# Peptides against a protein of PDB entry 8YVU, part 127

Target 1, 39 residues: chain A of PDB entry 8YVU
Amino acid sequence: PQLCYILDAILFLYGIVLTLLYCRLKIQVRKAAITSYEK
Target 2, 160 residues: chain B of PDB entry 8YVU
Amino acid sequence: TWLTVLKKEQEFLGVTQILTAMICLCFGTVVCSVLDISHIEGDIFSSFKAGYPFWGAIFFSISGMLSIISERRNATYLVRGSLGANTASSIAGGTGITILIINLKKSLAYIHIHSCQKFFETKCFMASFSTEIVVMMLFLTILGLGSAVSLTICGAGEEL

## One batch from the design tools (peptide; made by RFdiffusion4, then SolubleMPNN)

Design b2_p20_3_s1 (from b2_p20_3, 12 letters changed)
Fold by OpenDDE base, seed 3:
Structure b2_p20_3_s1 (fold): chain B 39 residues (1-39), chain C 160 residues (1-160), chain D 39 residues (1-39), chain A 20 residues (1-20)
Amino acid sequence: as target 1 above (39 residues)
Amino acid sequence: as target 2 above (160 residues)
Amino acid sequence: as target 1 above (39 residues)
Amino acid sequence: LLTLILFILSTLLLLETQKL
């Protein structure tokens, strides 16, 4: 019961962190694609 | 350019904010349709009684829409308007989080007072369900606030 | 309570899927970086 | 709901990734 709510909070935080990391990685892919096009 | 990447991020954040707002509205309407909050004893649904799912969702939706419009039109006057709207939505989100935390504390206190060992008792079930919904709404408001703050920072960076 | 555990299961599954997608994207970024270095 | 939100966010990120 209480463990379930704690797990939900941890999983939520993990989801946010993964989303931020995914966004950063996507930006890196875009930057790499632009740099390859200017060459 | 870095600006075009930020622009796409702003549009994505705006869409995310609108989606969060729509989810909050859907939850607000579902809870209001399924549960007669007026007949519930105590402050278990204080966030719903305050209308937070409705006004909070409206503010986030307006902020997201203005951000998308500002980004699409590239007009300086719209950037200022979007920044103002994003700031207002961030304040509204912070207020909403505060209300939800207060509601959560009251709901938890109610569960503790009634010694809800039997989950199937109507009062305990309603209190537990309310707590779950409030937690979900709290997470949605945190996401909405995060998007609004991000959009505000992006807008402020464009003015600078 | 049961809904919380169902939510935990879905969040956990989602976290795994996002982690796999992130790993795939990271591999793609690395491949793109290698290809840009060979040119 | 949190899972649904994360799923929707992931789907939006995927759609944005496909458009780019």
Scores: peptide ipSAE 0.550, ipTM 0.830, DockQ to the pose 0.423; fails the geometry check
Fold by OpenDDE base, seed 2:
Structure b2_p20_3_s1 (fold): chain B 39 residues (1-39), chain C 160 residues (1-160), chain D 39 residues (1-39), chain A 20 residues (1-20)
Amino acid sequence: as target 1 above (39 residues)
Amino acid sequence: as target 2 above (160 residues)
Amino acid sequence: as target 1 above (39 residues)
Amino acid sequence: LLTLILFILSTLLLLETQKL
């Protein structure tokens, strides 16, 4: 049971990191799309 | 363009296969270090007694390494060797899944027979833990098989 | 203990969905970069 | 590729927890 809670914490942290990376990538796509529309 | 995508997919699949193999070895080693499998009723850890985590991980590791080497050197002889290794790893993965399903059925039957209403009983805890480990290894084996089959299809497409 | 397993299943599914979304977004970034290089 | 490896590793680790 304690191991289950530790891994839940690791998975939660991983999910947060992936969400941050996804948001960063989404911002990059938006910037690239705006720059392509102004050309 | 398609060849570059396939090359990146092969490298990714090879790395995934090696990683899956390493995780299976880590689980096998941890279970062997924490649990004295010799004193546990043979049906609960039958996959471990058969040495599946060890030989399965070796086959997946060899297949993944051969795939990466074949992709890196772009030599026709290495492609054929990688295809053979991936096919062998796919067969090994299928056999491993079968063993793990049998082990899972035995573990579930054990839990049912002992009427494990109280999780705190040492026997019920060990049976539950074993069932959990076997289910994890089953999922890892399915992922490894999926990667090996994908690499085999990619290798067959290059020979064609 | 049963709640821990349910939470793990939800976190796993969330991880898969996030990876699919990340892959889709990465493909979009690559397509946008190629289109910007040809202009 | 590294993110996908980390995701697979996390997925495998998650599968490890679901079973423990």
Scores: peptide ipSAE 0.549, ipTM 0.830, DockQ to the pose 0.092; fails the geometry check
Fold by OpenDDE base, seed 1:
Structure b2_p20_3_s1 (fold): chain B 39 residues (1-39), chain C 160 residues (1-160), chain D 39 residues (1-39), chain A 20 residues (1-20)
Amino acid sequence: as target 1 above (39 residues)
Amino acid sequence: as target 2 above (160 residues)
Amino acid sequence: as target 1 above (39 residues)
Amino acid sequence: LLTLILFILSTLLLLETQKL
């Protein structure tokens, strides 16, 4: 059971990090799309 | 710009903050209805005794509502009000996290001291349950803080 | 303990889905960057 | 938005699984 809670914490942290990376990547896609539209 | 993206997500972040606050409030209410925290020995429920689920939920809810209203009305005075509320909510969230971490440490220490091999012992069960609830509240508080900080950054970007 | 394992499974599935979405988004960013460079 | 919804759903499921 303790190992399970540790795994939950790691997976949760991983989910947060992935969400942040996804947000950053989505911002980059939007910036790239805007730059392509102005050209 | 990243600020423009954050502005587009502001309403969503506000809704998320309100939802997080409501969930936290529901958990607080359930714990208060099922457990008489006043009769529980020690600081296992220190976060509940401090009223964190209630005031934290209220602050997050107000911050989220103000953020949504600010975005919809696009008025400078509302933006400033939302920024203030989001900042206050972020501070409240940080304080809540601190309280929850302290509670979690006390709960874990209690479990360790009593060598809770028998899950069915009332004190061990209560300490375990408290730890689980505190962990859930900690996660919700982190989510709420994340949304409030994001909204604060959006509001700060509008003042700039 | 059984619930913890179910949660781990859900979080793991979520992590996989997010990773796939991240990969797709990364590919889109790369495609957008290539299209902007050819112009 | 979808990722945030999924994260919230995951958090809710986490919360529900801890309640059971």
Scores: peptide ipSAE 0.553, ipTM 0.831, DockQ to the pose 0.074
Fold by OpenDDE base, seed 5:
Structure b2_p20_3_s1 (fold): chain B 39 residues (1-39), chain C 160 residues (1-160), chain D 39 residues (1-39), chain A 20 residues (1-20)
Amino acid sequence: as target 1 above (39 residues)
Amino acid sequence: as target 2 above (160 residues)
Amino acid sequence: as target 1 above (39 residues)
Amino acid sequence: LLTLILFILSTLLLLETQKL
């Protein structure tokens, strides 16, 4: 049971980190798309 | 432009807040339907007794709806209203986190005192179930707060 | 304890889906960057 | 729930990436 709660915490943290990385990556895609449209 | 990206992020954050609020309401309703919290002695469900799932969910829902409406109508008065609602929702989220942490501490203390090795005992099961729900609600509240803060920053940036 | 395991399963599945989506987005960013470099 | 939020976020990001 303690392992389950630890796993939940790790998965939660992983979800937050993935969300932040995904947001950053989305911003990069948008910047790349804008740069390709200005050329 | 950066502003267009921020607007789309605002709508998304608003939807996230509404969803978080709906889930909190669902959990609150399920707990109230399955467990008569009024008959449960102790502070195991203190967050539910305080009505946090209900009022917290309402605040987040209103904040999210106002954010979406503000983005869609692009009116300065709606931006201010959304900013105010997002700020209020952020405060409500912070208060909710505090209540949930207190409830979690009480629930953990209860589990520890009663030496709940027999999880099949009704009291230990209820305390464990309460702790699980409180943890879930805490995570939802943190996410709601994060979205409300993000919306507040975006709204403040539009007024500038 | 059973709810914890259900939550773990959902979070795990979500983590996998997000990882796949992140990988797809990363590939798209790389493709966009390559296309911008060839112009 | 975090999963659902991240899923919606991911879906919105996908929809935006497809429009671009």
Scores: peptide ipSAE 0.541, ipTM 0.825, DockQ to the pose 0.373; fails the geometry check

Design b2_p20_3_s2 (from b2_p20_3, 12 letters changed)
Fold by OpenDDE base, seed 1:
Structure b2_p20_3_s2 (fold): chain B 39 residues (1-39), chain C 160 residues (1-160), chain D 39 residues (1-39), chain A 20 residues (1-20)
Amino acid sequence: as target 1 above (39 residues)
Amino acid sequence: as target 2 above (160 residues)
Amino acid sequence: as target 1 above (39 residues)
Amino acid sequence: LLVLILLILTTLLLLETQQL
């Protein structure tokens, strides 16, 4: 049971980090699309 | 404008609302299938006894479907219908949150009264499980309300 | 303990989905960068 | 849309981890 909770915490942290990275990457794609449209 | 952003996300909000409704329905059905709520002592499942997962899921599903249909058909009568459904879903969501908060308070009170030192005691386990389910349902209700309110704002902006 | 394992399964599935989405978004950023470099 | 789904999932995960 303790191992399960540790795994949950790790998976949760991983999910947060991936979400942040995904958001940053999505913002970059949007910025690139805007820059391509202004050219 | 914020309205333009919300309009672009209307289909998404509708899908999110339907998804939230489906999750709420799934949780409701699972809890009803696994637990005999009628035999559980106390009001730890008061939200389930009130049928909130069912009617809440229905309201959110209808609101989401109407929003998606309204966006796709771009008809004024559908926009009004979607606005009405989203408003009703927002009211339902607010009521659901209230019920869930009451249920959460009862579940927490039950846990405190029984001084759940033994997690494996059936009563403490059921109260803990109820608290977990109620918090999940509360979160889903907040998300559903957020989507319904956002869709309502979009619909109101289209009527102006 | 069983509830914890169910949570782990959900978190794991979420992590996989996020990873796939991140990979797809990363590929899109790369494609946008290549298109911007060729112009 | 996908980011919002991820945010919802992340928030659900946060709530679930806070209850443990």
Scores: peptide ipSAE 0.551, ipTM 0.831, DockQ to the pose 0.083; fails the geometry check
Fold by OpenDDE base, seed 3:
Structure b2_p20_3_s2 (fold): chain B 39 residues (1-39), chain C 160 residues (1-160), chain D 39 residues (1-39), chain A 20 residues (1-20)
Amino acid sequence: as target 1 above (39 residues)
Amino acid sequence: as target 2 above (160 residues)
Amino acid sequence: as target 1 above (39 residues)
Amino acid sequence: LLVLILLILTTLLLLETQQL
């Protein structure tokens, strides 16, 4: 059970990091789409 | 081009497969070094007794290496070889998942039989640790299988 | 303890889904970059 | 270790994003 809680903490941290990366990538896609529309 | 994207994805998937295999191997070796599985009563570590971390890691490593080599050399004979290796690795991954599920069921049954209310009892701790290890290995095996299947689909697409 | 294992499964599934979404977004960014280079 | 795997997977994704 203690190892399970440690695993949960690390999976949670990973989920947060992936969410931040996803948000950054989504912003990049939006910027690229805007730049392609102005050309 | 779409082909350049697929190649880069194939290389990434191959590297991911090799890395997953290395992690499984490292995990298997650490468990074998820390725990004397031979002295553990029951089938709590049946996946380790079956040598799954070792042979599974080898199959995934070979599949990943062949995929990378096939992508780099762009030779038809290597594509077929990589497809064969990826298919074999996918079968090995499926077998590994089955073994891990069986091990997980046995470990859970052991925990239930011993009414493990006290985590600090050595037997209950070992059973809980085994279940956690098996779950982690199961997840790694699913990731490895996913990469191998993706590489197989990519290789099949190149043969068509 | 049972809740911990359920949480691990949910976090793992979330990690897989986020990875797939990230891969899809990355492919979209690459496609947008190629389209901007051909103009 | 699952977190280590996820960390490695994230690092691989980061490396792939940097190579892009």
Scores: peptide ipSAE 0.543, ipTM 0.834, DockQ to the pose 0.373; fails the geometry check
Fold by OpenDDE base, seed 4:
Structure b2_p20_3_s2 (fold): chain B 39 residues (1-39), chain C 160 residues (1-160), chain D 39 residues (1-39), chain A 20 residues (1-20)
Amino acid sequence: as target 1 above (39 residues)
Amino acid sequence: as target 2 above (160 residues)
Amino acid sequence: as target 1 above (39 residues)
Amino acid sequence: LLVLILLILTTLLLLETQQL
């Protein structure tokens, strides 16, 4: 049970990092779409 | 442009397979160093008893290496070889997942039978630890299979 | 302990979904960059 | 490259989880 909680903490941290990276990519896609539309 | 994207994806998938293989091997070696799986009663470590972490790691490693080599040399014969290795690794991964699922079911059944309310009981600790390791191995196997299948599809698409 | 394993499975699934979405976004960024370069 | 980094991080997290 203690190992499971540690695993949950790691997976949670991983999920947060992935979410941040996803948000950054989404912002990049939006910026790329805007620059493509102004051209 | 599409070819350069596919190339980077293939290299990435190959590295992923190698890394997954190395992790599976590390897990296997750690478990074998800490626990004498041969003397463990029941099927708690059935995936380890079947040697899955070892042969699975080898298959994924070979597939990943061949994929990287095929991508780097851009030779038709290497692409075919990589496709064959990726197909074999995909089959091995599928078999490994099946073994791990069976092991997981047995481990869960063991935990249920022993009414593992007390973590400090050696048997319950071992069953819990086994379940955690099997789950981790299952995740790694799914990742390895996903990479191998992706590489197989890419390789098949290049031959058509 | 059962809740921990369920949480672990959910977090893992979330990680897979996020990875797939990230890949799709990355492909979109690349497509947008290519279309911007051809203009 | 970012997906690779994420995968490496995932792998490292899995390794760390196994060591703990």
Scores: peptide ipSAE 0.550, ipTM 0.833, DockQ to the pose 0.079; fails the geometry check
Fold by OpenDDE base, seed 5:
Structure b2_p20_3_s2 (fold): chain B 39 residues (1-39), chain C 160 residues (1-160), chain D 39 residues (1-39), chain A 20 residues (1-20)
Amino acid sequence: as target 1 above (39 residues)
Amino acid sequence: as target 2 above (160 residues)
Amino acid sequence: as target 1 above (39 residues)
Amino acid sequence: LLVLILLILTTLLLLETQQL
């Protein structure tokens, strides 16, 4: 049971980090798409 | 272009905050419907007894709504109002997290004191369930705080 | 305890889905960067 | 936006699982 709570915390943190990384990556894709369109 | 992207992000963050608030309200309502908190002895549901799911949800909902309204109406005065509301919601979220952490500590202490080896005992089950609900509420509060802070940063960026 | 395990399962599934989406997005960024470098 | 939608959806799913 204690391991389950620790796993939940780790998975939650992982989800947050992945969300942040995904947002950053999405911004990069958008920037790359804009730069490709101006060319 | 940058401002339009930020506006869309702000609206989305506001919607996220409203949704988080609704979820907190739903959890509060479910817990109140399933468990008679008045008959539960101890501080296991201290966060619920304090009404945190209700007032916290209201604060987050108001912040989200103000963020959406700020995007729809003319810029400067509403941006300031939204920034104020988001700041207030961030403070409320921080306070909520603190209350939930205290509740969690009390719940964990209760579980430890009663040596809940027999998970099938009604008291231990309720304490565990309470702890689970508090943890979920804590996560939702962190998400709400994150959205409110993000909205505050966006609003501050529009005022500069 | 059962709720904790269910939460773990959901968070794990979410983490997998996010990882897949992140990988796809990363591949798209790389493709966009390569296409931008060849012009 | 999609990530936030997924986060919201995850939060909703978490809520649904708690109701169950």
Scores: peptide ipSAE 0.553, ipTM 0.837, DockQ to the pose 0.077; fails the geometry check

Design b2_p20_3_s3 (from b2_p20_3, 12 letters changed)
Fold by OpenDDE base, seed 4:
Structure b2_p20_3_s3 (fold): chain B 39 residues (1-39), chain C 160 residues (1-160), chain D 39 residues (1-39), chain A 20 residues (1-20)
Amino acid sequence: as target 1 above (39 residues)
Amino acid sequence: as target 2 above (160 residues)
Amino acid sequence: as target 1 above (39 residues)
Amino acid sequence: LLTLILFILTTQLLLETQQL
């Protein structure tokens, strides 16, 4: 049971990191789209 | 541009397969070092008894290595070889998932039979630990299979 | 303990979905970059 | 790709940490 909670904590941290990276990538896509519309 | 993207994706998928393989091997070795799986009564460790962490890891490692080599050399013979290895790895991964699911079901059944209210009982602890390890191995196998299938599709697309 | 395993499964699924979304987003960024170079 | 590598590496580190 303790190992399961540790795994949950790590998966949760991983999910947060992935979410942050996804948000950054989404911002990049939006910036690229804006730059393509201005050209 | 698309070809360059696909190449980078193939290399990444290959590295992913190797990494997944190494993790599976590490898990297999740790479990084998801590537990004498051969002497464990029941099918709680059936996936380990079948040697899945070892042969599955080897298949994924070979597939990943071949994919990386094929991508780097861009040789038609290597592409075919990588496609074959990725296909074999995908089949092995699918078989491994099946074995792990069966093992997981048996492990869960064992936990249910022993009514593991007391985590401090050695049998309950072992069954719980086995279930955790099998779940982790299942996740890794799914990741490995996903990478192998992706590489197989990419390789098949290059042959068409 | 059962809740922990369920949480692990949900977090794992979330990780897979996020990875797929990240891949799609990366493809979109690349397409947007290509379109911006062709203009 | 780098993020996916980091994801895999993090998953591996996780798995290694669980094995220790």
Scores: peptide ipSAE 0.555, ipTM 0.837, DockQ to the pose 0.098; fails the geometry check
Fold by OpenDDE base, seed 5:
Structure b2_p20_3_s3 (fold): chain B 39 residues (1-39), chain C 160 residues (1-160), chain D 39 residues (1-39), chain A 20 residues (1-20)
Amino acid sequence: as target 1 above (39 residues)
Amino acid sequence: as target 2 above (160 residues)
Amino acid sequence: as target 1 above (39 residues)
Amino acid sequence: LLTLILFILTTQLLLETQQL
């Protein structure tokens, strides 16, 4: 049972980090697309 | 372009907030259906007794809906209303987190006092189940607060 | 305990899906950057 | 819930990426 709660916490943190990384990556894709369109 | 991106993010955050609210309501209704909280002695379900899943979910839902409507209508008065609702929902979320943390501490203390080695005892099972639900509700509330704060920042940025 | 295990399973599945999507997006960013450099 | 939020986020991001 303690392992389950620890796993939940780790997975939750991982989900947050992945979301932030995904947002950053999406912003980079958008910036790259804009730069490619202005050329 | 930046404003359009922020608007899309705002709509998304609003939808996320509504969804968080709906899940909180679902958990509240499930707990109320499975357990007669009124007959449960102790503070294990203090957050449910306080009606947090219900009012918290309503506040988050209203905030999310107002944010979506504000974004769609693009009217200054609606933006202000949405900002106010988002601020109110953020405060409600913070209060909810506090209540849930207190409930979690009480539940953990109860489990510790009763030395719940036998998980099959009805009281220990109920305390464990309550703790699990409270933890889930806490995570939901944190996510709702995060979305509401983000929406508030976006709305404040549109008013500047 | 059973709810924790269900939550763990869902979060784990989600983490895998997000990781796959992140990898796909990262590949797209790299492809876009390469295409922008070749122009 | 976090999973569902992230799923919605991911779906929205995917939709936006397809519209670009």
Scores: peptide ipSAE 0.535, ipTM 0.824, DockQ to the pose 0.411; fails the geometry check
Fold by OpenDDE base, seed 2:
Structure b2_p20_3_s3 (fold): chain B 39 residues (1-39), chain C 160 residues (1-160), chain D 39 residues (1-39), chain A 20 residues (1-20)
Amino acid sequence: as target 1 above (39 residues)
Amino acid sequence: as target 2 above (160 residues)
Amino acid sequence: as target 1 above (39 residues)
Amino acid sequence: LLTLILFILTTQLLLETQQL
């Protein structure tokens, strides 16, 4: 049970980090799309 | 070029496969060092008794190494060898998942039969610990299979 | 303890879905970058 | 460990995205 809770904590942290990276990547795609539309 | 992207993806998949194999070996070694599986009553550790962490990890490691070598040398014969190894590793991974699912079912049945309301009972603790390890190994095996299948598809695409 | 295993399975599935979404987004960024370079 | 692998994967994807 303690190992399960540790694993859950690590997976939760990973999910948060991935979500932040996904958001950053999405912002970059949006900026690239805007720059390509203005050219 | 799309080829450069696929090459980096193959290298990454190969590294992931080797890493998954090493993790499976580490878990197998730790479990074998902490628990005398031969003296454990029942089929709770049937996957370990079958030696899956060892042979599965070897297959994944060989497949990953062949994929990396094939990518680095760009030789047609190595591509075929890597494809064959990845296919074999995918089959081994599928078999491993089946064994782990069977082990998980047996472990869950054991927990149910013993009505493990008190977690501090040695038998219930061992059954719970076994279930946790089997679940972890199942997840690692699914990831290894996913990487091996991806490498197999990439290799098949290069042969066409 | 059973709740922990269910949570672990959900977090694992979430991690897989996020990885797939990240890969799709990365492919979109690459396509956008190629299209902007050819213009 | 699975989370660590995914973290390394994500870091590698991020580095590759920065090089493009």
Scores: peptide ipSAE 0.531, ipTM 0.818, DockQ to the pose 0.424
Fold by OpenDDE base, seed 3:
Structure b2_p20_3_s3 (fold): chain B 39 residues (1-39), chain C 160 residues (1-160), chain D 39 residues (1-39), chain A 20 residues (1-20)
Amino acid sequence: as target 1 above (39 residues)
Amino acid sequence: as target 2 above (160 residues)
Amino acid sequence: as target 1 above (39 residues)
Amino acid sequence: LLTLILFILTTQLLLETQQL
C-alpha cells in the first residue's frame, strides 16, 4: 500500500512534466505554422 | 528525411527495449535473491518459477541490440535478421503477458482466500508484494511488446 | 489501497495518451520544418 | 518501476524535444 502511494506520486509528477513538454512542443508547432504562413 | 526520422526512432525504441529488458532482469534477480520462491506455497510466483523475467529480458535485449545493429550497418541481411528477432520478441512478450495475467489471477485469488485483513502476516505480505511485482512486470512487458512491435513495423516498412 | 491502484491505472493511461500526442506533435513539427526547407 | 519507466519516457520525450 505505501509502494502504491509512492508510485502514484511519481506518476503524477511524470504526468505534470509530460504536460509541460507537450505545451512547449505545441507552442513550437504554432510558431512554425505562423512562420510558414508569412512566407 | 522520413527514413532518418524512423532511424532515430528505431534506435530510441531499441534502447527502450534494452532498458526494459535490463529492468526486468534486475527485478527478476532481486526477487530471486530476496525471496526463496521454492519455499513459497502456491502459484503466487508462477511467472518467476517459469523463468519469465530471465528469458523475456534476454529476448527483448537481443531484439533491441539486433535492431540497433541493423539500423547502423544498413545491411539487407541484418534488416531481415532484426525483423525476425523483433517478431520473436513480440511473440515472447505476448506469452509473457499471458503468464503474468495468470500469475496475477492466482495471486488475487490467494489474497481473497486468505482474507488478508492483516497486512503484516507473512503470507499476506508475500501475496501483496508478489501482486505488486507482477503488475510492474506486466507493465514493463507491455512497454517491451510495444517497442518490439514498433520496430517490427519499421523493419517491415524497410523491406517493402 | 484500491483507490491507489485505480489512480495508478488512470495515470498510466494518461501517460500513454500524452506520449502518443507528443509523438504526433513531434511528427507535425518535423513535417513543418521540412516544408520550410524546401521553400 | 512504473515511475522509473515514466521517468525514462519523460527523459526520452525531453531529449526528443531538444532535438527539434
Scores: peptide ipSAE 0.537, ipTM 0.824, DockQ to the pose 0.411; fails the geometry check

